# Peptides against a protein of PDB entry 4M9S: the designs that were tried, part 35

Target 1, 135 residues: chain A of PDB entry 4M9S
Amino acid sequence: SRGLVGVECITPYSYKSLAMALQRCVEVLSDEDRSALAFAVVMPPGVDIPVKLWSCVIPVDICSNEEEQLDDEVADRLKRLSKRGALLSGKRMPVLTFKIDHIIHMFLKHVVDAQTIANGISILEQRLLEIGNNN

## One batch from the design tools (peptide; aimed at target 1 E27 H110)

Design b1_p25_3_s2 (made by RFdiffusion4, then SolubleMPNN; its pose is not in this set)
Fold by OpenDDE base, seed 1:
Structure b1_p25_3_s2 (fold): chain B 135 residues (1-135), chain A 25 residues (1-25)
Amino acid sequence: as target 1 above (135 residues)
Amino acid sequence: MEEEERRRREERRQEELRRRLEEAL
């Protein structure tokens, strides 16, 4: 059985150019949208994730927004990110989902602080257990 | 060695998270 060595021939030049373009896209984000993008690194790349699961890790200041608006505010942030280049891909039907691309995820894995990634994973793990116990 | 082991631990944690996400979908 020959394992297909997927030659991801991303040339170092293409990677550097893409990283520079992505960095510029990140720099023009609001602090809130940049924070949402940072936590997107916690999600598995290439998977259509429902907004409810995104809301487990995307930080929203609940002092300014009612808990009932949490999913809507998260969805709005993710929609803004999906309109900025290739940062996220949104699907509206049958359920509102967002997907992080492998290239963007790889970029974020190198630029997001390791403690932020570890915290985001811990938060999501906890929230998934809470959701699983309430069903 | 220590950094590589830290990386491997994080990769295992990410894989377990992926599994749990797939179960919640």
Scores: peptide ipSAE 0.268, ipTM 0.777, DockQ to the pose 0.028
OpenDDE base, seeds 2, 3, 4, 5: peptide ipSAE 0.263, 0.254, 0.268, 0.258; ipTM 0.764, 0.762, 0.778, 0.765

Design b1_p25_4_s1 (made by RFdiffusion4, then SolubleMPNN; its pose is not in this set)
Fold by OpenDDE base, seed 1:
Structure b1_p25_4_s1 (fold): chain B 135 residues (1-135), chain A 25 residues (1-25)
Amino acid sequence: as target 1 above (135 residues)
Amino acid sequence: DEEARRAAEEAARRARFYRFFRPVP
């Protein structure tokens, strides 16, 4: 699937139309997938992010506290998002990673609740510190 | 009944969206 990466928003009108289309796409997601997408805004766009880092911010409602199971559940959510309107791009090698496109990220930055963004950043920072201290 | 069902489904969909998202500017 050619991701939205190929869609150049040349005009404000094009951006508005794309944003409306993306909003409708997000509205039909499951609550779990929509939550995952919302927190994707805290990741830098255009960067292949390992699932391990995604698992720091993606909320998981029903999963054991086992890190391996957490990563698998997060990966499944991100895979579903990758299949729906190319909201994310996944790579399997050398390690499973997911990337948020610049256009999608720009959309999310404007539409995700400000408190959700702030919380997501705070959580990511906290989890990264914890990982760093355990290494 | 069908129109009412569709309206309810749309309302529910929008409500779920706005849990984490705000309307497109």
Scores: peptide ipSAE 0.178, ipTM 0.691, DockQ to the pose 0.598
OpenDDE base, seeds 2, 3, 4, 5: peptide ipSAE 0.167, 0.174, 0.170, 0.174; ipTM 0.675, 0.682, 0.668, 0.684; seed 4 fails the geometry check

Design b1_p25_4_s2 (made by RFdiffusion4, then SolubleMPNN; its pose is not in this set)
Fold by OpenDDE base, seed 2:
Structure b1_p25_4_s2 (fold): chain B 135 residues (1-135), chain A 25 residues (1-25)
Amino acid sequence: as target 1 above (135 residues)
Amino acid sequence: EEEARRRAEEEARRRRFYRYFRPVP
Protein backbone atom coordinates (compact mmCIF):
# COMPACT_ATOMS: atom_id res chain seq x y z
CA SER B 1 0.00 0.00 0.00
CA ARG B 2 1.28 3.46 -0.87
CA GLY B 3 1.97 5.68 2.11
CA LEU B 4 0.47 9.13 2.62
CA VAL B 5 3.82 10.69 1.69
CA GLY B 6 3.05 9.98 -1.93
CA VAL B 7 -0.11 12.07 -1.86
CA GLU B 8 0.03 15.55 -3.33
CA CYS B 9 -2.24 18.23 -1.97
CA ILE B 10 -3.46 20.64 -4.61
CA THR B 11 -5.88 22.63 -2.44
CA PRO B 12 -5.86 23.97 1.11
CA TYR B 13 -8.83 21.75 1.79
CA SER B 14 -6.94 18.69 0.60
CA TYR B 15 -4.08 19.61 2.86
CA LYS B 16 -6.37 19.95 5.84
CA SER B 17 -7.91 16.59 5.09
CA LEU B 18 -4.49 15.01 4.80
CA ALA B 19 -3.41 16.60 8.07
CA MET B 20 -6.48 15.21 9.78
CA ALA B 21 -5.73 11.78 8.38
CA LEU B 22 -2.15 12.02 9.60
CA GLN B 23 -3.33 13.09 13.03
CA ARG B 24 -5.54 10.02 13.20
CA CYS B 25 -2.62 7.84 12.17
CA VAL B 26 -0.44 9.37 14.87
CA GLU B 27 -3.12 8.92 17.52
CA VAL B 28 -3.18 5.15 16.97
CA LEU B 29 0.59 4.74 17.34
CA SER B 30 2.07 3.27 20.48
CA ASP B 31 3.33 5.79 23.01
CA GLU B 32 6.90 4.86 22.11
CA ASP B 33 6.46 5.26 18.38
CA ARG B 34 4.46 8.46 18.79
CA SER B 35 7.18 10.04 20.90
CA ALA B 36 9.78 9.01 18.34
CA LEU B 37 7.73 10.63 15.59
CA ALA B 38 7.32 13.84 17.57
CA PHE B 39 11.07 14.26 17.92
CA ALA B 40 11.60 13.45 14.24
CA VAL B 41 10.55 17.06 13.57
CA VAL B 42 14.01 18.29 14.58
CA MET B 43 15.64 16.52 11.63
CA PRO B 44 16.00 18.20 8.25
CA PRO B 45 13.48 16.82 5.77
CA GLY B 46 14.53 14.97 2.64
CA VAL B 47 17.91 13.95 4.05
CA ASP B 48 19.08 10.43 4.79
CA ILE B 49 20.06 10.68 8.45
CA PRO B 50 22.20 7.95 10.05
CA VAL B 51 20.64 6.08 12.96
CA LYS B 52 23.44 7.34 15.18
CA LEU B 53 22.15 10.88 14.78
CA TRP B 54 18.53 9.82 15.27
CA SER B 55 19.60 8.22 18.53
CA CYS B 56 20.58 11.67 19.77
CA VAL B 57 16.96 12.80 19.93
CA ILE B 58 14.68 9.76 19.89
CA PRO B 59 13.63 9.01 23.47
CA VAL B 60 14.36 5.39 24.31
CA ASP B 61 14.01 3.62 27.62
CA ILE B 62 16.84 1.09 27.63
CA CYS B 63 18.24 -0.96 30.48
CA SER B 64 21.86 -0.23 29.59
CA ASN B 65 23.83 2.77 28.39
CA GLU B 66 25.42 0.76 25.61
CA GLU B 67 25.43 2.74 22.40
CA GLU B 68 24.85 -0.36 20.29
CA GLN B 69 21.64 -1.21 22.12
CA LEU B 70 20.47 2.37 21.82
CA ASP B 71 21.02 2.42 18.07
CA ASP B 72 19.25 -0.92 17.64
CA GLU B 73 16.22 0.17 19.63
CA VAL B 74 16.03 3.49 17.81
CA ALA B 75 16.34 1.69 14.49
CA ASP B 76 13.47 -0.61 15.43
CA ARG B 77 11.23 2.34 16.25
CA LEU B 78 12.12 4.11 13.04
CA LYS B 79 11.48 0.91 11.08
CA ARG B 80 8.01 0.67 12.61
CA LEU B 81 7.32 4.27 11.67
CA SER B 82 8.46 3.59 8.12
CA LYS B 83 5.78 0.89 7.88
CA ARG B 84 3.04 3.22 9.13
CA GLY B 85 1.85 5.29 6.20
CA ALA B 86 5.44 5.86 5.10
CA LEU B 87 6.00 8.31 7.94
CA LEU B 88 9.70 7.65 7.37
CA SER B 89 11.77 5.94 4.71
CA GLY B 90 14.70 3.70 5.53
CA LYS B 91 17.87 2.89 3.63
CA ARG B 92 20.23 0.11 4.67
CA MET B 93 23.24 0.77 2.48
CA PRO B 94 25.89 1.97 2.80
CA VAL B 95 24.83 2.91 6.34
CA LEU B 96 21.43 2.45 7.93
CA THR B 97 19.65 5.77 7.53
CA PHE B 98 16.15 7.14 7.83
CA LYS B 99 14.58 10.10 6.07
CA ILE B 100 11.57 12.21 6.93
CA ASP B 101 9.74 13.49 3.89
CA HIS B 102 8.85 17.15 3.48
CA ILE B 103 5.10 16.65 3.75
CA ILE B 104 5.38 14.73 7.02
CA HIS B 105 7.89 17.22 8.37
CA MET B 106 5.61 20.11 7.45
CA PHE B 107 2.76 18.39 9.24
CA LEU B 108 4.89 17.84 12.34
CA LYS B 109 5.98 21.48 12.42
CA HIS B 110 2.34 22.46 12.71
CA VAL B 111 1.17 19.84 15.19
CA VAL B 112 4.09 19.04 17.48
CA ASP B 113 4.11 21.10 20.66
CA ALA B 114 6.44 24.08 20.41
CA GLN B 115 8.18 23.23 23.66
CA THR B 116 8.81 19.68 22.42
CA ILE B 117 10.40 21.05 19.25
CA ALA B 118 12.56 23.48 21.20
CA ASN B 119 13.65 20.78 23.63
CA GLY B 120 14.43 18.37 20.80
CA ILE B 121 16.58 20.91 19.00
CA SER B 122 18.42 21.75 22.20
CA ILE B 123 19.07 18.09 22.95
CA LEU B 124 20.28 17.42 19.42
CA GLU B 125 22.64 20.38 19.52
CA GLN B 126 24.05 19.35 22.87
CA ARG B 127 24.61 15.74 21.89
CA LEU B 128 26.12 16.66 18.53
CA LEU B 129 28.59 18.89 20.31
CA GLU B 130 29.47 16.04 22.63
CA ILE B 131 30.03 13.69 19.70
CA GLY B 132 32.12 16.30 17.93
CA ASN B 133 34.27 16.92 20.97
CA ASN B 134 34.88 13.22 21.48
CA ASN B 135 36.20 12.82 17.92
CA GLU A 1 -21.84 0.04 27.67
CA GLU A 2 -19.91 -0.71 24.49
CA GLU A 3 -20.40 2.84 23.24
CA ALA A 4 -19.25 4.26 26.56
CA ARG A 5 -16.16 2.05 26.46
CA ARG A 6 -15.38 3.11 22.89
CA ARG A 7 -15.70 6.78 23.85
CA ALA A 8 -13.45 6.32 26.86
CA GLU A 9 -10.82 4.60 24.70
CA GLU A 10 -10.99 7.42 22.16
CA GLU A 11 -10.59 10.05 24.87
CA ALA A 12 -7.62 8.16 26.30
CA ARG A 13 -6.09 7.98 22.82
CA ARG A 14 -6.54 11.73 22.38
CA ARG A 15 -4.94 12.47 25.74
CA ARG A 16 -1.90 10.38 24.78
CA PHE A 17 -1.67 12.17 21.45
CA TYR A 18 -1.72 15.62 23.04
CA ARG A 19 1.31 14.83 25.17
CA TYR A 20 3.45 15.94 22.25
CA PHE A 21 0.95 17.15 19.68
CA ARG A 22 -1.67 19.86 19.35
CA PRO A 23 -4.88 19.69 17.34
CA VAL A 24 -4.72 20.30 13.63
CA PRO A 25 -5.89 23.90 12.95
Scores: peptide ipSAE 0.207, ipTM 0.696, DockQ to the pose 0.592
OpenDDE base, seeds 1, 3, 4, 5: peptide ipSAE 0.181, 0.175, 0.185, 0.193; ipTM 0.677, 0.683, 0.686, 0.686

Design b1_p25_4_s4 (made by RFdiffusion4, then SolubleMPNN; its pose is not in this set)
Fold by OpenDDE base, seed 3:
Structure b1_p25_4_s4 (fold): chain B 135 residues (1-135), chain A 25 residues (1-25)
Amino acid sequence: as target 1 above (135 residues)
Amino acid sequence: SEEAAREAEEKARQERFYKYFLPVP
């Protein structure tokens, strides 16, 4: 089985087919995993992003005071997204990272609510500043 | 027609797809 990385949409029909496939993959996700996928839109496509940065924007229902627990929960969600329909690609070494493909990212830009995108970007910027100040 | 029905179904699918990505606080 291969992921969606490298998929090309050269015709309107190909686009619709890919959209349908993505929709089916999204429909079987939990609400939390779908939300995680939505916020993946704020990440640059084609870049291996450390889980630490994903945890800045991925919403978690149960809050923990331990940052490591947050990262683990986020990682689990991203792993599920990677496994189910290859919506993301994961890399374990040297550091656990996840990457969103350009094609999937373009789809997200069209289907994720504009306010969600704006909020995600704002939150990411704020938390990056906090991380930078603590280093 | 069958074609019209297919197009309507596809539109409905697209609308459902967007529904999964509503605003999150």
Scores: peptide ipSAE 0.096, ipTM 0.544, DockQ to the pose 0.177
OpenDDE base, seeds 1, 2, 4, 5: peptide ipSAE 0.062, 0.069, 0.094, 0.080; ipTM 0.513, 0.512, 0.542, 0.530

Design b1_p25_5 (made by RFdiffusion4)
Pose (drawn by RFdiffusion4):
Structure b1_p25_5 (pose): chain A 126 residues (1-60, 70-135), chain P 25 residues (1-25)
Amino acid sequence: SRGLVGVECITPYSYKSLAMALQRCVEVLSDEDRSALAFAVVMPPGVDIPVKLWSCVIPVLDDEVADRLKRLSKRGALLSGKRMPVLTFKIDHIIHMFLKHVVDAQTIANGISILEQRLLEIGNNN
Amino acid sequence: EETEEALEKVRELLKEAAEKVLEAL
């Protein structure tokens, strides 16, 4: 209910809070990977979820979502790969309350909608 | 204050990237 700023303190670390640190990991990022990351906010954290359940919210055969999610986990270790039972990714929690009070307030709502939308279109496949 | 300034810098970068994606959609 306040993000990483709820716990920021003088620590042996050079950063007042972990968010100031993560700031850079996002700054060095490929412009688009900045995009895919900016959107993975609206995902469930600590939950393993498939490439297609991702192809819904991440921008551009759609494995390209996976390629971005791979660079994203290789560069700053921001995401997480889990090869089988099915090619799936996962967003951890700290790497989430970073994005919550950091990603543009509107883009949160837009991801929520673009998803409930593309979810419903997989509802129409049947 | 320092943390807020750092987060605002990131917000601006992410906002610019997100706005381009939303415009393309």

Design b1_p25_5_s1 (made by RFdiffusion4, then SolubleMPNN; from b1_p25_5, 13 letters changed)
Fold by OpenDDE base, seed 2:
Structure b1_p25_5_s1 (fold): chain B 135 residues (1-135), chain A 25 residues (1-25)
Amino acid sequence: as target 1 above (135 residues)
Amino acid sequence: DEVRAAMERTRELLAKETNKVLEKL
């Protein structure tokens, strides 16, 4: 599997705020989409990132999905997130990319476990280095 | 901050790999 399987974003906000609105949005997500959102925290905000690179951190079980379908599955999850509360913004040209906004990223930094963030960054760095060495 | 440093390194790597993806179009 790619990413950290079983890790989800938990949003414990209790007060009326933008964060509360985002929490409610997160709570109605499927487990898979919520996991994808959680790992979006490792991406730099405001940067259009190709789906191929998102696939380095979005947890997808390759036992249930063929390797050739990985990017498509990741793209579908990110598309759903982009349609829900503008959690992400997508662009199709010149290549399919997704971007996390600063506000959403800030929210995730508060609700995703610090160790999960650290691990996610480490995984992303490792996989990017591997991709770079294989190109 | 080690996490911040790691994030910056990752940002640079992402930029490099993004450029490679775009160059292949």
Scores: peptide ipSAE 0.423, ipTM 0.861, DockQ to the pose 0.031
OpenDDE base, seeds 1, 3, 4, 5: peptide ipSAE 0.421, 0.422, 0.421, 0.421; ipTM 0.860, 0.860, 0.860, 0.862

Design b1_p25_5_s3 (made by RFdiffusion4, then SolubleMPNN; from b1_p25_5, 16 letters changed)
Fold by OpenDDE base, seed 3:
Structure b1_p25_5_s3 (fold): chain B 135 residues (1-135), chain A 25 residues (1-25)
Amino acid sequence: as target 1 above (135 residues)
Amino acid sequence: DEVREAMERTRKLLAEVTARELARQ
């Protein structure tokens, strides 16, 4: 999907209108997809991030001892989000990655609760350290 | 603040891990 990189709101009214449109998009999501979108706020905007790293913060209800299955479920959620407006941008080659746009990220920073953001950052940091130690 | 510092640390770690992951493929 095409990203919204380079799009800027030049007036407060443009921002408000865009926020309203995004809110409407969020309201029609399933609970699972909405939760996944919420945790996308912990990722830096404009960066193509591999699914493996997204799986560090995206909550999955299905318990599996296979990491590959977990990544597949996360990928499916992120794919659905990428098809809903411009919430995420997916890239298949050379590695399956997803990117959050600056505008979407800014929106999420205002609508996601502070505790969720703080917890997500902490979890991501811990899991990244674990991955770094195992590689 | 603590949140800003945590975000910066995370961004750095993410960049490093991403680079390694891409190199592994």
Scores: peptide ipSAE 0.402, ipTM 0.863, DockQ to the pose 0.032
OpenDDE base, seeds 1, 2, 4, 5: peptide ipSAE 0.400, 0.401, 0.399, 0.398; ipTM 0.863, 0.864, 0.864, 0.865

Design b1_p25_5_s4 (made by RFdiffusion4, then SolubleMPNN; from b1_p25_5, 14 letters changed)
Fold by OpenDDE base, seed 3:
Structure b1_p25_5_s4 (fold): chain B 135 residues (1-135), chain A 25 residues (1-25)
Amino acid sequence: as target 1 above (135 residues)
Amino acid sequence: DEVEEALARTRALLQAATDAVLARQ
């Protein structure tokens, strides 16, 4: 099995210049999309995460008891983020997933408040344990 | 740091949950 020599793409941009560009992209988002992006910090970078698991941490104002509506609204927010400066990467097959890149994740770790990060991690852990027990 | 340690703890749970979602297809 010949290991694919991973071409390390060296980004030509300084971290400071990239952070300023990302900050500008975040400032033009709606409050709802900006909130969704903030909670993306609790996901591991470079991993394709199914929408069902994103729905564990993305806050949605829809008061519907239908689980299907929650996943659809979360998917729509994540799709908008993927189209805005490639903040996320989406994959449709075999299941709809979204991935946060290492650069974006590192940016979020510095700009998202510590309480939001802590709450997001706590909520995610709780929901994952519940899913594991219900399967 | 504390954030990195917390993120590391959730990684195993996320992987198990992801595998479960993919197995149901």
Scores: peptide ipSAE 0.364, ipTM 0.857, DockQ to the pose 0.035
OpenDDE base, seeds 1, 2, 4, 5: peptide ipSAE 0.231, 0.366, 0.243, 0.364; ipTM 0.736, 0.859, 0.753, 0.861; seed 2 fails the geometry check

Design b1_p25_6 (made by RFdiffusion4)
Pose (drawn by RFdiffusion4):
Structure b1_p25_6 (pose): chain A 126 residues (1-60, 70-135), chain P 25 residues (1-25)
Amino acid sequence: SRGLVGVECITPYSYKSLAMALQRCVEVLSDEDRSALAFAVVMPPGVDIPVKLWSCVIPVLDDEVADRLKRLSKRGALLSGKRMPVLTFKIDHIIHMFLKHVVDAQTIANGISILEQRLLEIGNNN
Amino acid sequence: EREEAEEAIEKVRELLKEAVEKARE
């Protein structure tokens, strides 16, 4: 209910809070990977979820979502790969409350909608 | 220190907003 700023303190670390650190990991990022990361906010954290359940909210056969989620986990270790039972990724929690009070307030609602939308279109496949 | 932390977050917000706008184009 306040993000990482709820716990920021003088610590042996050079950063007042972990968000100030993560700031850079996002700054060095490929402009698009900034995009895919900026959107993975509207994902369930600590939950393993498939590439297609990701192809819905991440911008551009759609494995390209996976490629981005791979660079994203290789570069700053922001995401997480889990090869089988099915090629799936996962967003950890700190790497989430970072994005909550950091990603543009609108883009949160837009991801919520673009998803409930593309979810419903997989509902129409049947 | 708190103001510096807010400024750091705002810089990230601006960068992510620009990346979203580029992705929409």

Design b1_p25_6_s1 (made by RFdiffusion4, then SolubleMPNN; from b1_p25_6, 10 letters changed)
Fold by OpenDDE base, seed 1:
Structure b1_p25_6_s1 (fold): chain B 135 residues (1-135), chain A 25 residues (1-25)
Amino acid sequence: as target 1 above (135 residues)
Amino acid sequence: SREELLAALERTRKLLAEAVEKARA
């Protein structure tokens, strides 16, 4: 399955308890939010990323082709994640951004499905190139 | 391999950094 897999003994011992706690947080997420969290692995840790760029990798099934609605839906998911287990940190000013910290990112690097990582990288690169060429 | 994927992830950082700066402007 795509997204997050079960936590195994891949995490350093110093983070074992944290990994278990994070796994519990992941288990109570909706499928959509869990998927969003998985794709956060493709973002660099410690960087405030604008929602527009998050929308490049966060999978959203919206009936509308309007980019604005897409960003709003992505923002809602990221907001929910930020309220649970400090998975993300959100900032509203000057632009709405979200950040994944190093510890959470390290966790995701170990537990996110390899295919999900590959897909996320591919999608992100493609979308970034498109944005760059249009600007 | 997973290592190759992680290496690829590092390559995206440069592109992302540029995009972040543009998005903030």
Scores: peptide ipSAE 0.339, ipTM 0.848, DockQ to the pose 0.035
OpenDDE base, seeds 2, 3, 4, 5: peptide ipSAE 0.336, 0.331, 0.336, 0.336; ipTM 0.845, 0.843, 0.845, 0.846

Design b1_p25_6_s2 (made by RFdiffusion4, then SolubleMPNN; from b1_p25_6, 11 letters changed)
Fold by OpenDDE base, seed 5:
Structure b1_p25_6_s2 (fold): chain B 135 residues (1-135), chain A 25 residues (1-25)
Amino acid sequence: as target 1 above (135 residues)
Amino acid sequence: MREEIEAALERTRKLLAEAVAKALA
């Protein structure tokens, strides 16, 4: 099992119509997908990011620590998010990647709990360093 | 804290960019 605990989001009606539309999309998500969306805020907007790196921050509770299973589960969550409006954009070729757009990223920065964001960033940095040191 | 988060996000960009490049190579 990998991931983070303690996800908290608020509803930002500062963007009015945009916030309302996005809120409706978020409300119909499962708890797991909603959590994944929250942690997407730690990724830089406009960058195509491979699933392997998404798995560094997307919370997944699986029975096995097998990397393949982890990546598959993360990919499934991200795929579901990409099918909900413009939450994420996926590309299958040449490599499976997902990207968060600037508008969605801005929305998440205002609705996701600050401490959750900070924790996500810290964990991302740590895991990226570990990956780098193992190469 | 929000401003600190922005700074932290910026610091992670370079590290992530390197990781992305390696993963896509």
Scores: peptide ipSAE 0.487, ipTM 0.906, DockQ to the pose 0.034
OpenDDE base, seeds 1, 2, 3, 4: peptide ipSAE 0.483, 0.481, 0.485, 0.482; ipTM 0.904, 0.902, 0.903, 0.903

Design b1_p25_6_s3 (made by RFdiffusion4, then SolubleMPNN; from b1_p25_6, 13 letters changed)
Fold by OpenDDE base, seed 2:
Structure b1_p25_6_s3 (fold): chain B 135 residues (1-135), chain A 25 residues (1-25)
Amino acid sequence: as target 1 above (135 residues)
Amino acid sequence: SLEELRAALERTRRLLAEAVRKALA
């Protein structure tokens, strides 16, 4: 019997090339989207995170403090990021979630300002504690 | 410090995991 021929999948991009491509994508983002992406580094990679929890960290300037408006704005930003170089991956069902890939997370970990990361962690921790206490 | 940041991240991750479970329940 003839054996099956294996298909080898090799990425044409080196780590350096990928980093350069990602950097280019980041450079053309709006300030708002770039900020959202920066704070995405606070999230653990490979985990589907509900928009509600993203909204705890993603900075949004909205006219109303309504939670629904906040979540919608955050979702829009995350959606844009997901469409641009697959910086994030979104799922609509059963709950709208977004996930940061390990590779993207690794990239961000090295390019995002340390103070931004620290602030994001502090904010997220505070908000999560508040959510936990209210539930 | 870097260690403090790492520790904070770990705490946050634990809290986040619980929050995620609740949000998806």
Scores: peptide ipSAE 0.313, ipTM 0.818, DockQ to the pose 0.031
OpenDDE base, seeds 1, 3, 4, 5: peptide ipSAE 0.311, 0.310, 0.312, 0.309; ipTM 0.820, 0.815, 0.819, 0.817

Design b1_p25_6_s4 (made by RFdiffusion4, then SolubleMPNN; from b1_p25_6, 12 letters changed)
Fold by OpenDDE base, seed 2:
Structure b1_p25_6_s4 (fold): chain B 135 residues (1-135), chain A 25 residues (1-25)
Amino acid sequence: as target 1 above (135 residues)
Amino acid sequence: SLEEIRAALERTRELLARAVERARA
C-alpha cells in the first residue's frame, strides 16, 4: 500500500484574518479530509500534481491496496478540499491534477506537525523513486 | 525545524518534477 495512516492536524495558527479563516476551514473538515490536507504540505506549491502522485502521500486505509481504488479515493478527498475555498485547485484536463497554493502551503508548514511533514517527505521520495524505477 | 523541513522539501522537488512529467505522458 502507498497510503499513510491518517493524521489529525489541530495545531492552531496565529490570529490573523487569513489564518483564522483557514483554521476554521480545517476544524470543520472530516478526519480523512484534514489528513489529506496536512500531507499536501509535502507537495511543491503552484504545481499541478497528478492524482497518481498525490496518492503517494495522501493517507488511505491500509487495507486498500487496489491502485484504482486508491486513486479514486484520493481524488474524492482532493475534490472536496478544492471546493473549500483556496485550499486546492483542481484541473480535469489533460489529466486530473490538483495544486496547492503558496499561501495555503505556507499556512500548512506552520500548523502541520514537523514529524508528520518529515515522514510525508520521506514516503513521497521513496514512492517517487519506485515509480521511476518501474518506468 | 522549519529550516530542515524547507531543505527536505527542496530536495524532493526535482524528483517530483520528473515524476510529474512521466505521469502526464
Scores: peptide ipSAE 0.314, ipTM 0.837, DockQ to the pose 0.035
OpenDDE base, seeds 1, 3, 4, 5: peptide ipSAE 0.175, 0.165, 0.115, 0.174; ipTM 0.756, 0.752, 0.693, 0.756

Design b1_p25_7 (made by RFdiffusion4)
Pose (drawn by RFdiffusion4):
Structure b1_p25_7 (pose): chain A 126 residues (1-60, 70-135), chain P 25 residues (1-25)
Amino acid sequence: SRGLVGVECITPYSYKSLAMALQRCVEVLSDEDRSALAFAVVMPPGVDIPVKLWSCVIPVLDDEVADRLKRLSKRGALLSGKRMPVLTFKIDHIIHMFLKHVVDAQTIANGISILEQRLLEIGNNN
Amino acid sequence: EETEEALEKVRELLKEAAEKALEKL
């Protein structure tokens, strides 16, 4: 209910809070990977979810979503790969409350809608 | 204050990237 700023303090670390650190990991990022990351906010954290449940909210056969999620986990270890049972990724929690009070307030709502939308279109496949 | 300033810098970068992506949808 306040993000990482709820716990920022003088610590042996050079950063007042972990968000100030993560700031850079996002700054060095490929412009688009900045995009895919900026959107994975509206994902369930600590939950393993498939490439296609991702192809819905991440921008551009759609494995390209996976490629971005791979660079994203290799560069700053921001995401997480889990090869089988099915090629799936996962957003951890700190790497989430970072994005919550950091991603543009609108883009949160837009991800919520673009998803409930593309979810419903997989509802129409049947 | 320092943390807020650092987050605002990231917000601006993420906002620019998000706006570009959303406009093309």

Design b1_p25_7_s1 (made by RFdiffusion4, then SolubleMPNN; from b1_p25_7, 13 letters changed)
Fold by OpenDDE base, seed 5:
Structure b1_p25_7_s1 (fold): chain B 135 residues (1-135), chain A 25 residues (1-25)
Amino acid sequence: as target 1 above (135 residues)
Amino acid sequence: SEVREALERTRKLLAKVTDEALAKL
């Protein structure tokens, strides 16, 4: 297995109408997709990010250590999230990337535990440094 | 907050790595 342990999100009451709509969308997700969405909070909003970098933080339980299989599984999850409307925006050309919107990111920032966010950022930073040192 | 500062550091690093990754694709 590779990735972070999944985290549950609690909807805040501060933006009731938007929060309720988003909560409804989140409730129909599978546990795996919901976990992936939670960890999307560690990504900067409004940035097209390659799947390889998403795979640094999206929790995936795979039997193989092959990076290609990990990226494919992560891509599938992100694609499902993108089909749920404004949760994520996928771009296929010129390269497959995904972007989290500012509004969704703001929502996640309030519903995901702060310590979980901090841990996710730390793990992302470590993995990015490893990728950078190998380039 | 510590989270905000960490996000900013990570954002800068991510931007660099993202650009490098995209340049290789």
Scores: peptide ipSAE 0.197, ipTM 0.755, DockQ to the pose 0.033
OpenDDE base, seeds 1, 2, 3, 4: peptide ipSAE 0.103, 0.102, 0.196, 0.105; ipTM 0.654, 0.656, 0.745, 0.657

Design b1_p25_7_s2 (made by RFdiffusion4, then SolubleMPNN; from b1_p25_7, 13 letters changed)
Fold by OpenDDE base, seed 1:
Structure b1_p25_7_s2 (fold): chain B 135 residues (1-135), chain A 25 residues (1-25)
Amino acid sequence: as target 1 above (135 residues)
Amino acid sequence: KEVEEAMEKTRLLLQKVTDKALAER
């Protein structure tokens, strides 16, 4: 199913009403899921992104977990977000990916603090360069 | 403006890495 994207998104709700509804949804999330959602703002909207690349920016406390479980933990968080309204869209075939929609991305750009965005971009860039050089 | 430029640069890098990762699987 196509996520709610920009011009193709048909919603009866005004931007203000949608923002209020989304804010309420964010408030009821766990701290971990809310943090994951915040860092989703650094991803380009409308793109199916593999879990491995999501793991570059999603903060996970793995003090009690093995490193090999990182992708699984990230996937679980993203899966929960995908089941909470239209926050994310998951796809299992052919590869497990998640996508942030334009409307959600636009909302996050307004509510996520600038420092979090800047840090997330920096971290993502650095980790992507490392992955690119190793492959 | 600076954030937008940084995001665009990251987007392009992400696209390259994504394409490569998908091709290797």
Scores: peptide ipSAE 0.280, ipTM 0.805, DockQ to the pose 0.034
OpenDDE base, seeds 2, 3, 4, 5: peptide ipSAE 0.279, 0.275, 0.272, 0.269; ipTM 0.805, 0.800, 0.811, 0.810

Design b1_p25_7_s3 (made by RFdiffusion4, then SolubleMPNN; from b1_p25_7, 13 letters changed)
Fold by OpenDDE base, seed 3:
Structure b1_p25_7_s3 (fold): chain B 135 residues (1-135), chain A 25 residues (1-25)
Amino acid sequence: as target 1 above (135 residues)
Amino acid sequence: SEVEEALARTRELLAKVTQEALAKE
């Protein structure tokens, strides 16, 4: 279930240079997509995570009682982030998953608000326990 | 750090739930 840690995490660029480039990419995102990216920090880097589990922490503004609609909206946001190249990596088969790379994760740990990270982790733990009990 | 420690605590649980979710699909 864990992804391979390959050469994708190796860059000749300094952290400062990469951070500046990533900052520009983040600044052009919509507020919704930027928020989704921020919460990606609670996921371990290099792991293919199913959309269902991403939906545990990605905030959405849609009013729906249907879990399927929630997953669809989350998937759309993550797909847009993956189109920005290095932000996320998507895999369609066998199951739709998304992965955050180590370099991007390291960047987010330094720029995302500490309280947001703490809240996201707490919510994730709670939701995972609930899913485990209901499976 | 506090963030790193918190992330470490969730890693094992996330791995288990992920495996179960993938097996069900």
Scores: peptide ipSAE 0.258, ipTM 0.813, DockQ to the pose 0.036
OpenDDE base, seeds 1, 2, 4, 5: peptide ipSAE 0.144, 0.256, 0.254, 0.257; ipTM 0.672, 0.814, 0.815, 0.818

Design b1_p25_7_s4 (made by RFdiffusion4, then SolubleMPNN; from b1_p25_7, 11 letters changed)
Fold by OpenDDE base, seed 5:
Structure b1_p25_7_s4 (fold): chain B 135 residues (1-135), chain A 25 residues (1-25)
Amino acid sequence: as target 1 above (135 residues)
Amino acid sequence: KEVEEAMKKTQELLKKVTDKALKKL
């Protein structure tokens, strides 16, 4: 089991309309998709990242830890996020990747708990090292 | 500040692994 994390909708943005729009987009998400969005903050903005690497940090509650099932579930969540406003940008060719935009990333940096971000980065780093050593 | 520093450290590793992953797919 992977833990789910909430998102606080408090931003210091001077652009109240943009912050309100993003807040509303976050509020209509399911708890699972909202948690996935929260952990998207650990990814660098503007980079096309393959689903396999997203699966390193996206919290998923599945019965099996099989990579194929994990990647499929993560991909489905990211696809849903990409269909809801400008939260993520999906690219199908040549490989399925997802990218977080700078504006969304900045928003998340202010509304996601700092300890959650730090923990997510630590977990990502550890899992990336494991992937790098096994290939 | 701590988040930005952590992001910078992880960015290089992420780029390497991403590039490798994209080549394998």
Scores: peptide ipSAE 0.207, ipTM 0.785, DockQ to the pose 0.033
OpenDDE base, seeds 1, 2, 3, 4: peptide ipSAE 0.115, 0.125, 0.196, 0.119; ipTM 0.679, 0.677, 0.771, 0.678

